Peptides against a protein of PDB entry 5H65. Designs and how they scored, part 218

Target 1, 294 residues: chain A of PDB entry 5H65
Amino acid sequence: QYLERTPLCAILKQKAPQQYRIRAKLRSYKPRRLFQSVKLHCPKCHLLQEVPHEGDLDIIFQDGATKTPDVKLQNTSLYDSKIWTTKNQKGRKVAVHFVKNNGILPLSNECLLLIEGGTLSEICKLSNKFNSVIPVRSGHEDLELLDLSAPFLIQGTIHHYGCKQCSSLRSIQNLNSLVDKTSWIPSSVAEALGIVPLQYVFVMTFTLDDGTGVLEAYLMDSDKFFQIPASEVLMDDDLQKSVDMIMDMFCPPGIKIDAYPWLECFIKSYNVTNGTDNQICYQIFDTTVAEDVI

## One batch from the design tools (peptide; made by RFdiffusion4, then SolubleMPNN)

Design b2_p27_3_s1 (from b2_p27_3, 10 letters changed)
Fold by OpenDDE base, seed 3:
Structure b2_p27_3_s1 (fold): chain B 294 residues (1-294), chain A 27 residues (1-27)
Amino acid sequence: as target 1 above (294 residues)
Amino acid sequence: SEQEQLSKLLKQLLELHEKWLKEEEEE
């Protein structure tokens, strides 16, 4: 879309809601640490959540590993099961269920594994070799998702999470409703299991200065602003470096703001009511930053 | 038969997966 460039001083005097095109320097931004900027967002209830840390997941899976897989739930029409006992002193039982498509097992690169009793390390190893992994537990009559505090689906290094508030979990047998049991599209899996999937988003506050005024703008974006998916950045050092480089380019340390590059972006204003107080806020939208200095 | 081929494929896939898992346990 096309909008005329508007100076910040003019924007600050106008009522919301409106859309603007601006050219400003990034004076500062928060948070400064990238991992603090990546959040999980529910598209339904709009809650923002922290991405679980490795330590959090370790605890969840360790707890799950204390439970014994139910033999009665093994080898159904939906999946073939393999059980093993670990060689460690604890001798815990682990169950791996290979999901079938009409009685046919997919190739490893198309295979969905249901895992009972696996550690985070083991689950990650499996997800690196197979298409998809779902951590599960033995329910009363069927396998069930282990915990929404952990990923409901792991594909490679991508962890897919669900909203605890909005999800109404269904048993694993509901995967039968999927016509295609080879691609394992996260949204389809979520729908089958009654999960509202969370979205990875970058959440930042930019302080913008064009010389006429200073404005704080909110950034909530999944993959457009940096042209880097928020869903992948936490697990990829190169992507992290790229984001850091972009931010350093627009807000270089040890340099005066006069030498900062100009950032062109779109912002929209909106009203926020806190009790009796009305405040106008600004959000960046439909903006992609270039990696070169403009 | 088609059924026999399917069964064979199933067995092969399971065996391959089992082998991989066993190797990981030994590490």
Scores: peptide ipSAE 0.145, ipTM 0.734, DockQ to the pose 0.010; fails the geometry check
Fold by OpenDDE base, seed 1:
Structure b2_p27_3_s1 (fold): chain B 294 residues (1-294), chain A 27 residues (1-27)
Amino acid sequence: as target 1 above (294 residues)
Amino acid sequence: SEQEQLSKLLKQLLELHEKWLKEEEEE
């Protein structure tokens, strides 16, 4: 459990896999932009994906908006439906379905909305007023999730994504399996719909230098390192500033490395084989740096 | 009652819809 500090020069000579406690300076890090450091990770297949841009989502929802909601799928035992036609040139049909809890409509702050034909802007507006929103489309026999390339669940400003590779989508009526239809826990919703939820993670490469040696360490962390959730940072300016402050503290621009603060962290080594080449890589784990800053 | 709750939810939805309509008219 307890690890003594090991100098980088010693670590660089050792075989993997091993765990180390180190004290080093953050010489540099990549990527420099926070937005580029936040990715989506599948806990099952371990695929890393980029967080979709608003432009990407616009395209998906625009495409969805070209399809007319099926009247036959409205007002089921699971949800009550409201439809309207926009007054724009397209005159598109928009359907909003209010999911019921055992036949009872919940309060707005506990309400899950299913939306057909909504734009990104409209969906965001709905998610700000109601508890949760799921973008859906009319299937052959039931409502279905619109697209896994878009969020399967939006709660406030948080977008929940699913893994295309690992998910086996089920129709919206499978939400009936949820006993609690008020809290709308993302994992529960995902399970009901056959979705493997993706996790927001910070992905960075740190160049560490303790004066005895230099090594690169990989960081993949959701909320421990900065004590800031990766799932919230992109939508919160204050959280972004906090992360930037932390990084600037450890790696201040325009200052010599001799003046950098020391970073204490845990790293693990592992082997990576690329053809005939065996390379040892390092990953940061079980490390928190934000206690003194936040 | 369910009807009352639905009415409340619909009212809130309608308010948003009206805002959307205004935005469409301004575009």
Scores: peptide ipSAE 0.252, ipTM 0.813, DockQ to the pose 0.012
Fold by OpenDDE base, seed 5:
Structure b2_p27_3_s1 (fold): chain B 294 residues (1-294), chain A 27 residues (1-27)
Amino acid sequence: as target 1 above (294 residues)
Amino acid sequence: SEQEQLSKLLKQLLELHEKWLKEEEEE
């Protein structure tokens, strides 16, 4: 666990893989915009993908809203259903299904809603009032998840996404396998529905300089580095400001690097083969910088 | 009872829906 501090010049001469403790200044970092640094990562296939934008979600839900809920799939042992017709948009049909726990409807703050035909705005409003929302569609024999390109679960302001590559979707009735139908733990919901949940991660490249050498280190972290969850930062202005403040502290604009604070972190080296060329790369790990800001 | 609980949930849902309708009319 404990590593002695190694100067960058020495690290740059060593073969990979190895682990190091370093003390360096953050000369620069990319991407510069926080929203660009937040990605979705699959723990199984390790693919990185962008967090869908509001516009992308709007399209998906708009498309879903063009489909009429199947009356045959309403009011099952798993859920009670309510349908209404909107005044606008040519009488759009919206179905809301309240999931029951052992035949009993939970309180609103513990209730999972399945929604058909809802717009992004409506779904977000519902998720703020009720515990959880799953966008669904009418399948042939059961309700199904609407689209993995959209959240499979929305809780408050948190959007939970699944991996399209690794997931094997199961119908909504598989939620019956959940013993506790009140807490709606995202991982449990995902497992029941055959979803491999994606993880929010900060993805950045740091250029580190300790005066003896310069190297680039890759950062992929969900909540340790900033001690701020990547899953929450996009929806919380205060958290965004906090991250920005941290980055500005280590890499202040308009100031010479000589005045930059020192950053202590752990990095690991690894080999990357690009064709015939072998390159050594570096990744930051097991590092928390938030403590240095306090 | 289940019916009472459903009624409460539906009431809350309807209240939200009514708010949405009002907002749409104002736009």
Scores: peptide ipSAE 0.252, ipTM 0.811, DockQ to the pose 0.012
Fold by OpenDDE base, seed 2:
Structure b2_p27_3_s1 (fold): chain B 294 residues (1-294), chain A 27 residues (1-27)
Amino acid sequence: as target 1 above (294 residues)
Amino acid sequence: SEQEQLSKLLKQLLELHEKWLKEEEEE
C-alpha cells in the first residue's frame, strides 16, 4: 500500500499501468462548479449519468399524475391504500400506499410509502415526514415503479436512482421478499425490484504540478476524497460550502501557484486507446485531502 | 392495534394533505 514518492517527470516517462504516490500542487481543476462534478455511476456497466434536475423530475411526476390509480390494485396484503382527490388541478387522484410488515403497519419513521400521482413537491414532503417513498404507477396486474429516470426511492433528502441499462424491473409485490420491511435499505429495495442502484460520485479532472512536470489526473470518488458523500452534497448547503472551501484551499483564486499548498495523493496510470492513438491517463485513488494537506 | 396504527398514519398523512390544500388556496 505504501509507495515511494515519485516525481511527475519520472511518471510521465513510464508505461502503464502503474501506481504512484505523488506530492503536487493543484494548478487547476474542472469542472469549476460543484453541481457539474456530481454524477451517477453504474457499478455494473460503468456508465456515467447526469443527476436529474428538479425540472426533469417535475415533468416525470407531472406525467405520472395524469394517470388514475387503479382501484383493483389498492389494499393488498402488502399495503393499505388511501386515495384522495385534489381540489384543484382538475381533481387529480392521488394514491398513497402504506407498506405493511407481515400484515402490520410500522411506525411513521419506519414506513415505506408508495405514491401514485404525486408531484415532486408532495413526494418530497412525504419523504421528510415518513421513512421512505417510492413513486409508483398502476400496472396491468400490480403496482410498478414509475420511472427509472426518477428516483426509485426517496429517503429524507436523498434520491436513489437506478441504472436503466442494467435494471430489469419487477413489480412492487416483489417487496414481499424482503424480510425486514422497516429499515428499507436502498440496496435491498433495489434488489427486490430488479434495480441496479447508481452511485453518486464526484467527477473531476485535476491538473497537477510538482515543479518537475504537469499531468492531468481523473477523480471519481463517492465519499473518500472530501470525506463528504456525493449523495448528500447537492441537498446540503453546508456540505457544498465545505467542498468549495477545500477546493479554494488547494487552488486559491488570484494567488500564484508557488503559494499553493502541496497535495499528497495516489494516482494510477492506465492505457486508453483513441483510434490509432494510444495514450496514458491517470486517476486519483485512495486519497483523502483532509489528511494529505502539507 | 393495526387499526389504531393505521389511524395514526392516516392522521399524519391528512395533516400534510391539509397543509397542501392551504398552500394551494394561497396560490
Scores: peptide ipSAE 0.247, ipTM 0.810, DockQ to the pose 0.012

Design b2_p27_3_s2 (from b2_p27_3, 13 letters changed)
Fold by OpenDDE base, seed 5:
Structure b2_p27_3_s2 (fold): chain B 294 residues (1-294), chain A 27 residues (1-27)
Amino acid sequence: as target 1 above (294 residues)
Amino acid sequence: SQQQQLSQLLQQLLELHKKWEEEEELE
C-alpha cells in the first residue's frame, strides 16, 4: 500500500508494469472542458461512450412518442396504467404506468413510473416528482425498455445508462423479481431487465512535470479523484465549479509552472502495443486531490 | 386504500401535466 516517492526521471527509465508514488506539477491537462471529460464506461467490455446530449435524447423520445401505447398491455398485476391525449402535437398519446409493490401502489416519492410517449422535458419533470422513471414502449407481449441509447432509469437529475453491447434486454415484467419495489436501486433494476449499467467516469490526460522529467498519465475515475461523483457533475453547477476550481488551482492559467502547486498521486505503468511499436503508458490510480484543496 | 392511493397519484400526475401544457401554450 505504501510506496516511496520516485522521481519521474527514474520512472521513465523503468520497464512496465510497475506502481509508483509521485510528486509532480500538473503542466497541462486534456480535455480542458469538463463536460468533455465525463464519459460512460462499461465495466464488462470496457468501452467508453459519450454521455448523450439533450438533443440526442429529444430525438429518441420524439420517435417514441409517435408510437401508440398498446391498450392490451395496460393495467397488469405489476402496474396500474393511465393514458391521456395531449392537446397539442396532433393529439399525442401518453401512457404512464405506476408500478405496484406486491399489488400496492407506493407513495409518489417511492413510485416507479413507466412512461410511453413522453418527451424529455416531461420525463425529467416526472422524475423530480416521483422516485424513478423508466422510458418504455409497447412490445408484442409486454412493455419493453424504449432504447438503451436513452436512460433506462431516471432518478431526480441522475440518468442511468446501459451498455448496448453487453446488455440482453428483458421485458418489463421481469421487475417482478425485485423484492423491494420502493427503493428502486439502479443496479437491481438493471439486473432485472438484463442491463449492464454504465458507469460515469472522469477521463483526462495529465501532463506531469517534477523538474526531473515529464510524462503523461491517464485518469479514469468515478468519484475518488475529485471526491465528486462523475454521475452528478453534469447536472450540478456547483459541482462543476468545484471541479473547475480544483483544476485551476493545480494548473492556473496565465501563471508560470514554477508557481504551480505540487500534486501527489499514484501512477501505474503498463505496456501498450501499437503495431510493431511497444509503448509504456501511465495511469493515475487510488488518488484523491480534493483533500489537498481543503 | 389502494384505490385512494391511485387516485392521489393520478391527481398529482394530472396536475403536473396541466402545468406543462399551460407552459407550452405560453411559449
Scores: peptide ipSAE 0.267, ipTM 0.831, DockQ to the pose 0.012
Fold by OpenDDE base, seed 2:
Structure b2_p27_3_s2 (fold): chain B 294 residues (1-294), chain A 27 residues (1-27)
Amino acid sequence: as target 1 above (294 residues)
Amino acid sequence: SQQQQLSQLLQQLLELHKKWEEEEELE
């Protein structure tokens, strides 16, 4: 969408909501640390959540490991099961269920594993070898998703999370509804299990200055702004470095703002009510920095 | 409502922003 460029001083005097094209310098941004800017966003209820840390997941999986897999739920038409007792001092019973496609076990690179009683380390090892892993538990009548506080689906290094508020979990047998049981598309898996997937987003606040005025605009973006997926950045050092380089380019440390590059972007204004106080806020949208450096 | 959801999102963003400011002040 084409908009004429508007100076910040003019924008600051206008009522919301409106959309603008601007050219400004990035005076500063928050948070400074990349890992603090990555959040989980629900597209339905719009809640923002922190991405769980490894320590959080360890606790969840440790708790799950205290429960014994139900033998009667093993080896269904949907999956073949293997159960064993670990050789460690805890002697945990672990069950792995290999999901079948029309009664046939697929190759490892197309295989979905359901795991009961696995540790985070074990699950990660499995996800590196198989297409997908779902942490599950034994329900009364069927296997069920372990906990929405943990990933409902792990593919390689990517953890897929669901919204606790918006999801209405269904049992694992609902995976039967999937026509394609080889690619294991996260959205399809989520739909089958009654999960509303959370979206990884970059959440940052930019202080923008064009010489006529200064305003703060927040960025909530999944993959467009940096052309880097928020879903992958936490697990990829190269992607992290790329984001850091981009931010350093626009806001170089130890240099005066007069030497900063110009950022061309779109912002929209909106009204926010804090008690009795009405405030106009701004959001960056439909902007890619790689294309907007002037 | 959708409007309520948007409002909630905006409030959360404001809260996060405050937390970020506090963390930076401590660093």
Scores: peptide ipSAE 0.017, ipTM 0.315, DockQ to the pose 0.652
Fold by OpenDDE base, seed 3:
Structure b2_p27_3_s2 (fold): chain B 294 residues (1-294), chain A 27 residues (1-27)
Amino acid sequence: as target 1 above (294 residues)
Amino acid sequence: SQQQQLSQLLQQLLELHKKWEEEEELE
């Protein structure tokens, strides 16, 4: 869309809601650490959540590993099962269920695994070899998702999470409703299991200065602003470096703001009511930053 | 038969998956 460039001083005097095109320098931004900027967002209830840390996941999977797989739930029409006991001193039982498509096992690159009693390390290793992994537990009559505090689906290095508030979990047999049991689209899996999937987003506050005024703008974006998916950045050092480089370019340390490059972006204003107080806030939208200095 | 071929394929795939499981246990 096309909008005329508006100076910040003019924007600050106008009522919301409105959309603007601006050209400003990034005086500062928060948070400064990238991993603190990546959040999980529910598209339904709009809650923001922290991405679970490795330590958090370790605890969840360790707890899950204390439960014994139910033999009665093995080898159904939906999946073939393999059980083994670990050779370590704990001797825990682990179950792997290979999901079938109409009684046919797919190739490894198309295969969904259901895992009982696996550690985070084991699950990650399996997810690197197979298409997808779902951590599960033995329910009363069927396998069930282990815990929404952990990923409901792992594909390679991508962890897919669900909203605890909005999800109404269904048993694993509901995967039968999927017509295609080879691609394992996260949204389709989520729908089958009654999960509202969370979205990875970059959440930042930019302090913008164009010389006429200073404005704070909120950034909530999944993949457009940096042209880097928020869902992948935490697990990829190169992507992290790229984001850091972009931010350093627009807000270089040890240099005066007069030498900062100009950032062109779209912002929208909106009203926020806190009790009797009305505040106008600003959000960046439909903006992609260039990697070169403009 | 088609059924026999399907069964053989299933068994082969299961064996491959089993091998990968065993490798993970050894690591």
Scores: peptide ipSAE 0.144, ipTM 0.765, DockQ to the pose 0.010
Fold by OpenDDE base, seed 4:
Formats: structure tokens, sequence, C-alpha cells
Structure b2_p27_3_s2 (fold): chain B 294 residues (1-294), chain A 27 residues (1-27)
């Protein structure tokens, strides 16, 4: 969509909601640390959640590892099972279930593993070798997802999370509904298991200044703004460096704002009411980083 | 064959598991 460029001073005087094209300098941004800007967003209830820390996951999986796999739930039409007893840690039992595609086991690079009693380290190692891993536990009649506080699906280094509020979990046997049991598309897995998948998003506040005025704009974006997926950035040092370079380009340290490049973006205004207080806020949308240096 | 495929998958899993155990024993 074509929008004429509007100066910030004019925007600040207008009622919401409206959409604008702007050209401004990034005076400052928050949070400064990249890992603090990555959140999980529910597309249904719109709640923002923190990405669980490694320590949080360690606790969840450690707790899961104290549970004994139910022998009655092993080796179904859906999966073949193998159990190990560790030499240490009081003989911890770990169960791995290889999901079959129409009764046939796929290759390792196409194989979904269901894991009971695995530690975070073990799960991560498995996810690097096999296509996908789902942490599970033994339920009353079937395997069940371990905990929505942990990833419901791990593919390589990508952790897929579900919304606790919006999800209505179904048992593992519901994976039978999937026609393709080789690609393991996260959305399909989520749907089969009654999970509303969360979306990784960059969440930042930009202070924009075009010389006519200053406004704060909210950024919530998954992959368009930086052309880098928020879902991958936390696990990839190179992607992190790229984001840092972009931010340093627009907001270079140690120099005056007059030397900053111009950022072109789209913003939309919206009303926020809290009791008697009415405020107009701004959000960046449909924007890929672009600069114009005068 | 299906049995061969299972054996291969299990072998890969076993190798990983052995490695984990060895690492734990060294700690």
Amino acid sequence: as target 1 above (294 residues)
Amino acid sequence: SQQQQLSQLLQQLLELHKKWEEEEELE
C-alpha cells in the first residue's frame, strides 16, 4: 500500500486509529539486550510470555525423569519403544518411542521421537540426530505431552511452545490423524495434539525522531523487520550478531543522532484506554528495515 | 526391511546413549 510520508509532528496531533509512513531516526530502543526482546506470543489470547530459560527446562525435564515409563503403553501401532536404565542416577529409566508412518519406521532424519524421562541435554542431543522430539509422559491410558511449560516439539535447535491458556491437550495417539508422518510440520503436530502454538516475536520499543517530533513506537514482529526469524535467533550466534549489527547501524553508539541513518517504516496509531486515561500509542507494522542516509 | 530399519535406528540411539553414559562416568 502506498502511503505518503507524514512528519511526526503531524502524526502526534492526529486521532487514532490511522496508518502512516514515516522517515525517522532511531534515537534509542529498549530493551538493549536482544535476548530480552524475544518473547512468545499467542495468536488467540494475545498474551506475551517469556521464553523459558534453560534452567526452567532443566527443572521440568529433571522432574519428568523421576517418573517411570508405563510398560503397558509401549509398542503400539503408532510407535516402537525402547527403554534404557541408566547406570547412574539410581537407575533412571528412559523410554524412547519411534513413531511409525503407516506402520513403517522412517529414516532417522524423518523420524519423530517421543521421549520419557530424558534430561534436557539428552533431548537436545536426540533432536540433533533425529527429525523431531516430543517430550512425553505416561498417562492413564496413553502417552501424553509432558508439559506445555516445555517445548511440545523440538526440531534441531528450534523449540516449539504451546499456549497453556488456549490449548486443550489430546493424547499422543491423536498423531494418527496426521497423513504425513515424515515431515512433522509443527502446526500439524500442534493441531493433532490440541495445542495452540505460540509464536516467537521480537518485542521492542523504538524512540523515533525525525526532527519535527519524537514518538515511541512498539515493535512486535516475528521475522519481517530484521528478515531474521525470532524463533531461531536465540540459538544462533550469527543471527544474533546480525541483529546487533542492524541495531548498531541505526543507533550507533558514541556518535550524535545527527549522524544516524534514516529509518523508513510504517506505523499505526491506536487508542489505549485505562479508566479515565486515554492514550494514543503507535506500533510498527509491515516493515523491513530500510535506511536512507542524507 | 522394517526390521533392518528398526535395527539401524536402535543402533544410532544406542550409540548416543553409550556416549552419554561415558560422559557421565567421566564427570
Scores: peptide ipSAE 0.259, ipTM 0.828, DockQ to the pose 0.012

Design b2_p27_3_s3 (from b2_p27_3, 16 letters changed)
Fold by OpenDDE base, seed 4:
Structure b2_p27_3_s3 (fold): chain B 294 residues (1-294), chain A 27 residues (1-27)
Amino acid sequence: as target 1 above (294 residues)
Amino acid sequence: SSQQQQQQLLLQLQQLHEEWLREEEEE
């Protein structure tokens, strides 16, 4: 839909909800640190969550590592199992389950490993060498996902998380429903296991100024705004640098706003009611960053 | 062959396990 450019002063006088095309300067933004702007969003319940820190995951996996794998759940039609016993740590056992594709073990770059009793460090080592890793635990009758507070799927450096509120977890044997047991598409894995995947999103507040008025606009975007996936940025220094460069371009430090480039974007207004107070808020949508120096 | 593929995966796992064991001994 084509929208004419509307000055901020006009927008500020209008009722919500409406959609606008604007051209404004990015006076300021928050949070300033990139890692603080990356969140997990549930597409169903719309809850925003923090991305778990390494320390949080360490605790979860350390707790899981205290549990001994159930021998009865090893070597099924779905997976072959190997048990590794540590020399130290009182002989801690780690179960590595290799998911088979039609009874055949795939290549390492196509395989899914189910890890039971591994530490974060150990799991990361496995994920660096094999295509996919799922942290699991022994349930009563089957392997189960370890904890939705941890990734349900790790692929390289990418951690896939699920929503605790919206997910209805199913046992690991439900992976049998997957026809393709080589690509391990996160959405397919999630569906098989009853998981509602969380989405990585950039969450920022922009203060926009076009010389006629100033408004704050909320940004919640996964990959369009920066043309960089929020899911990858935390683990890639080059992507982080790129985002920082973009933000520095639009909001350069040490110079006056008059010298800032123009940002063209779409915003939508919406009403927020808090008790007796009604406020109009603004959100950026369907926008890729573009610089207009003119 | 599929058998060779399986053997390769198992070998890679074994190598990784041996690496872990060595690291544990060095700690």
Scores: peptide ipSAE 0.281, ipTM 0.843, DockQ to the pose 0.011
Fold by OpenDDE base, seed 3:
Structure b2_p27_3_s3 (fold): chain B 294 residues (1-294), chain A 27 residues (1-27)
Amino acid sequence: as target 1 above (294 residues)
Amino acid sequence: SSQQQQQQLLLQLQQLHEEWLREEEEE
């Protein structure tokens, strides 16, 4: 998709929708804090939502931990079960269900654990040691996903979330439909359980200035713009520092805009209707930032 | 081999459980 560079002053006069290649300086951006720019996006209903905070998850799992695992749902053809009882907390029970592949237990690095009654801390300990963890609860006839407000799948430090609006949850036994019960691909797990997975995205507004005009462009991107996955950035300090360095490079504090590096990117215009008011908005697309030597 | 893998998984779970129990006793 080759496009000639178009000055912002010309773009601002044109109707939407159109695609442009631009060269501009990043005058400013919002939000300024990285954690505020990471959102969850539904590819089906297009709803944007906040990534749950640790405190939010702690509440959900603490509530789940107040329920006793149903003995009738333990040790099925799909999974074997171990029950752990705490010494304190009135003997709270935690059920660890380990999913089998054709009756055989996989390796720890291939194992899916279903956790019933675990706290956030306990679940994190398990997810750091085993391949995948699903927080579950006892349903009427089967184990069920605990809550879509919490991750439906945890793999290491990666939390996978589902859309409450678009998902039609199915019971845990639907994991039987998976031919491969070792890799635990998030999309496959989601499909089996009737979950529409949410996508981590960077959401930012860039104010771009090329000297001919000023334009605000919206960035919604998962992993292309920074070449850093939005799904990993919140759990990795080094990745956070990298994003901050990139933003500081393009928009350095305490320096005049004349000294800013040029940003080359693609933007698309689109129409937005708010009642009787029609406006043209701009979105960055198919763009990867590169470090330019100043 | 499959039996060894199963035993390793169970051992790892047991070790983690024992760690939790120790931490609980220290509180």
Scores: peptide ipSAE 0.283, ipTM 0.844, DockQ to the pose 0.011
Fold by OpenDDE base, seed 2:
Structure b2_p27_3_s3 (fold): chain B 294 residues (1-294), chain A 27 residues (1-27)
Amino acid sequence: as target 1 above (294 residues)
Amino acid sequence: SSQQQQQQLLLQLQQLHEEWLREEEEE
């Protein structure tokens, strides 16, 4: 919808909630580091979580690797199983389960692997050759997802996470409910397993100044603002450089604000109540930044 | 054929396993 441009000084005097179109300079932003700005957001409970570091995942998978795969859970109608024994590490057992489509093994580029007892490095190697990987463990009656603190699905370099608070995990046999066992759409896998998938989001606070006033606006966006998916940026150096370039363009270091480019965006105001205090906050929405030639 | 498809997947898995075993021997 068309909105007239409103100066910040006028916005600061108005009650919430309202929507505005603004033209302002990005005086500053937080956090400064890209890695710190990427979070996981639950669409149901709205909790924000940190993206796990490789070190965190190493610990989880190492712990999982101490458990021996249950022989009774191997070779079902859903999957065929192979057990690999390491030469080192006291003969650690790794179970690789290949999910079948209507009793037939798929092509590698369509294959879902269930990995039991694998390290992060091993899982990553598998995910580079096969379509999808799910870290699992032996439950009492069926294979189960290993841990929601780790990815429930790995596709190439993309790690898909689930919300611990909102998910009600179901056993791996529930993948039988999927009609299409070749594409392995993350949302479909999540639904089958009772997982509420988390969304990668950029989370930043912008200090905006148009010369009439200054306000802070919150940015929570998955892929629109930068036209770069938050889900991919952490694993792609070129995408990281692109985001950094965009931010440096709007907020160049060592230069006075008078020389900063103008940012056009939409912001919405909303009320936040903290006890007896009522505060008006602002959020950027429906905005895509483009490189302006100055 | 479905049989060829199955064979291809199994061969790829076997190859990967052999690679892992070689890497462990080199460590």
Scores: peptide ipSAE 0.284, ipTM 0.844, DockQ to the pose 0.011
Fold by OpenDDE base, seed 1:
Structure b2_p27_3_s3 (fold): chain B 294 residues (1-294), chain A 27 residues (1-27)
Amino acid sequence: as target 1 above (294 residues)
Amino acid sequence: SSQQQQQQLLLQLQQLHEEWLREEEEE
């Protein structure tokens, strides 16, 4: 849909909700650090969460590693199991369960591993060699997901997280419901296990100035604005550099705003009520940063 | 064959396990 360009001064006088097309300069933005701008968003309850740090994951997996795998839960129709015993860690046991496709072990590039008792380092090593990894623990009657504070699925360097609030976890045997046990689509895995998957999003606040007025606009976007997936950016240095370059292009340090390029984007206004005060806020939507900046 | 595929997966797993054991010895 086509919207006419509206100057910021006019927008600032109008009631919400409305949609606008604007042309403005990016005076400033926050947060300045990319890693601080990447969040996890629940599409159901709309909670925003921080992406867990390595240290947080270490704690979770270390705790899990203190538990001994239940022998009764090994080697089911769904998976074959191998037990590794460490030499220098008080004989810690790690169970590696290989999910079968119709009773047949898949290729490594199609294999889902269920890891019980693994450290973060060990899990990462496995995820680099095999298609997918799910951290699990021994439940009462079946294997269960270890903790929703950790990834429920790791594929290469991508960590998939679930919403604690919205998820109703089901046991690992529910993976039997999956017809395709080779691709391990995250959404399908999540559905089978009763998980509401979280979405990686860029969360930023832009201060926009078109010379007629200044407003702050909120950006929450997964992959459209930068044409870079938020889910991949934290684990890819080149993608990080690309985002940084884009931001530096629009908001170059040490240069006067008069020399900044113009940003064209769509914003929507909405009302926020804080007690007795009604505030109008703005959000960027349906916007892709163009490579060619005027 | 399915058997060959299974063997390959198990071999890869074994290799990884051996790597872990070596790393433990080096620490």
Scores: peptide ipSAE 0.284, ipTM 0.845, DockQ to the pose 0.011

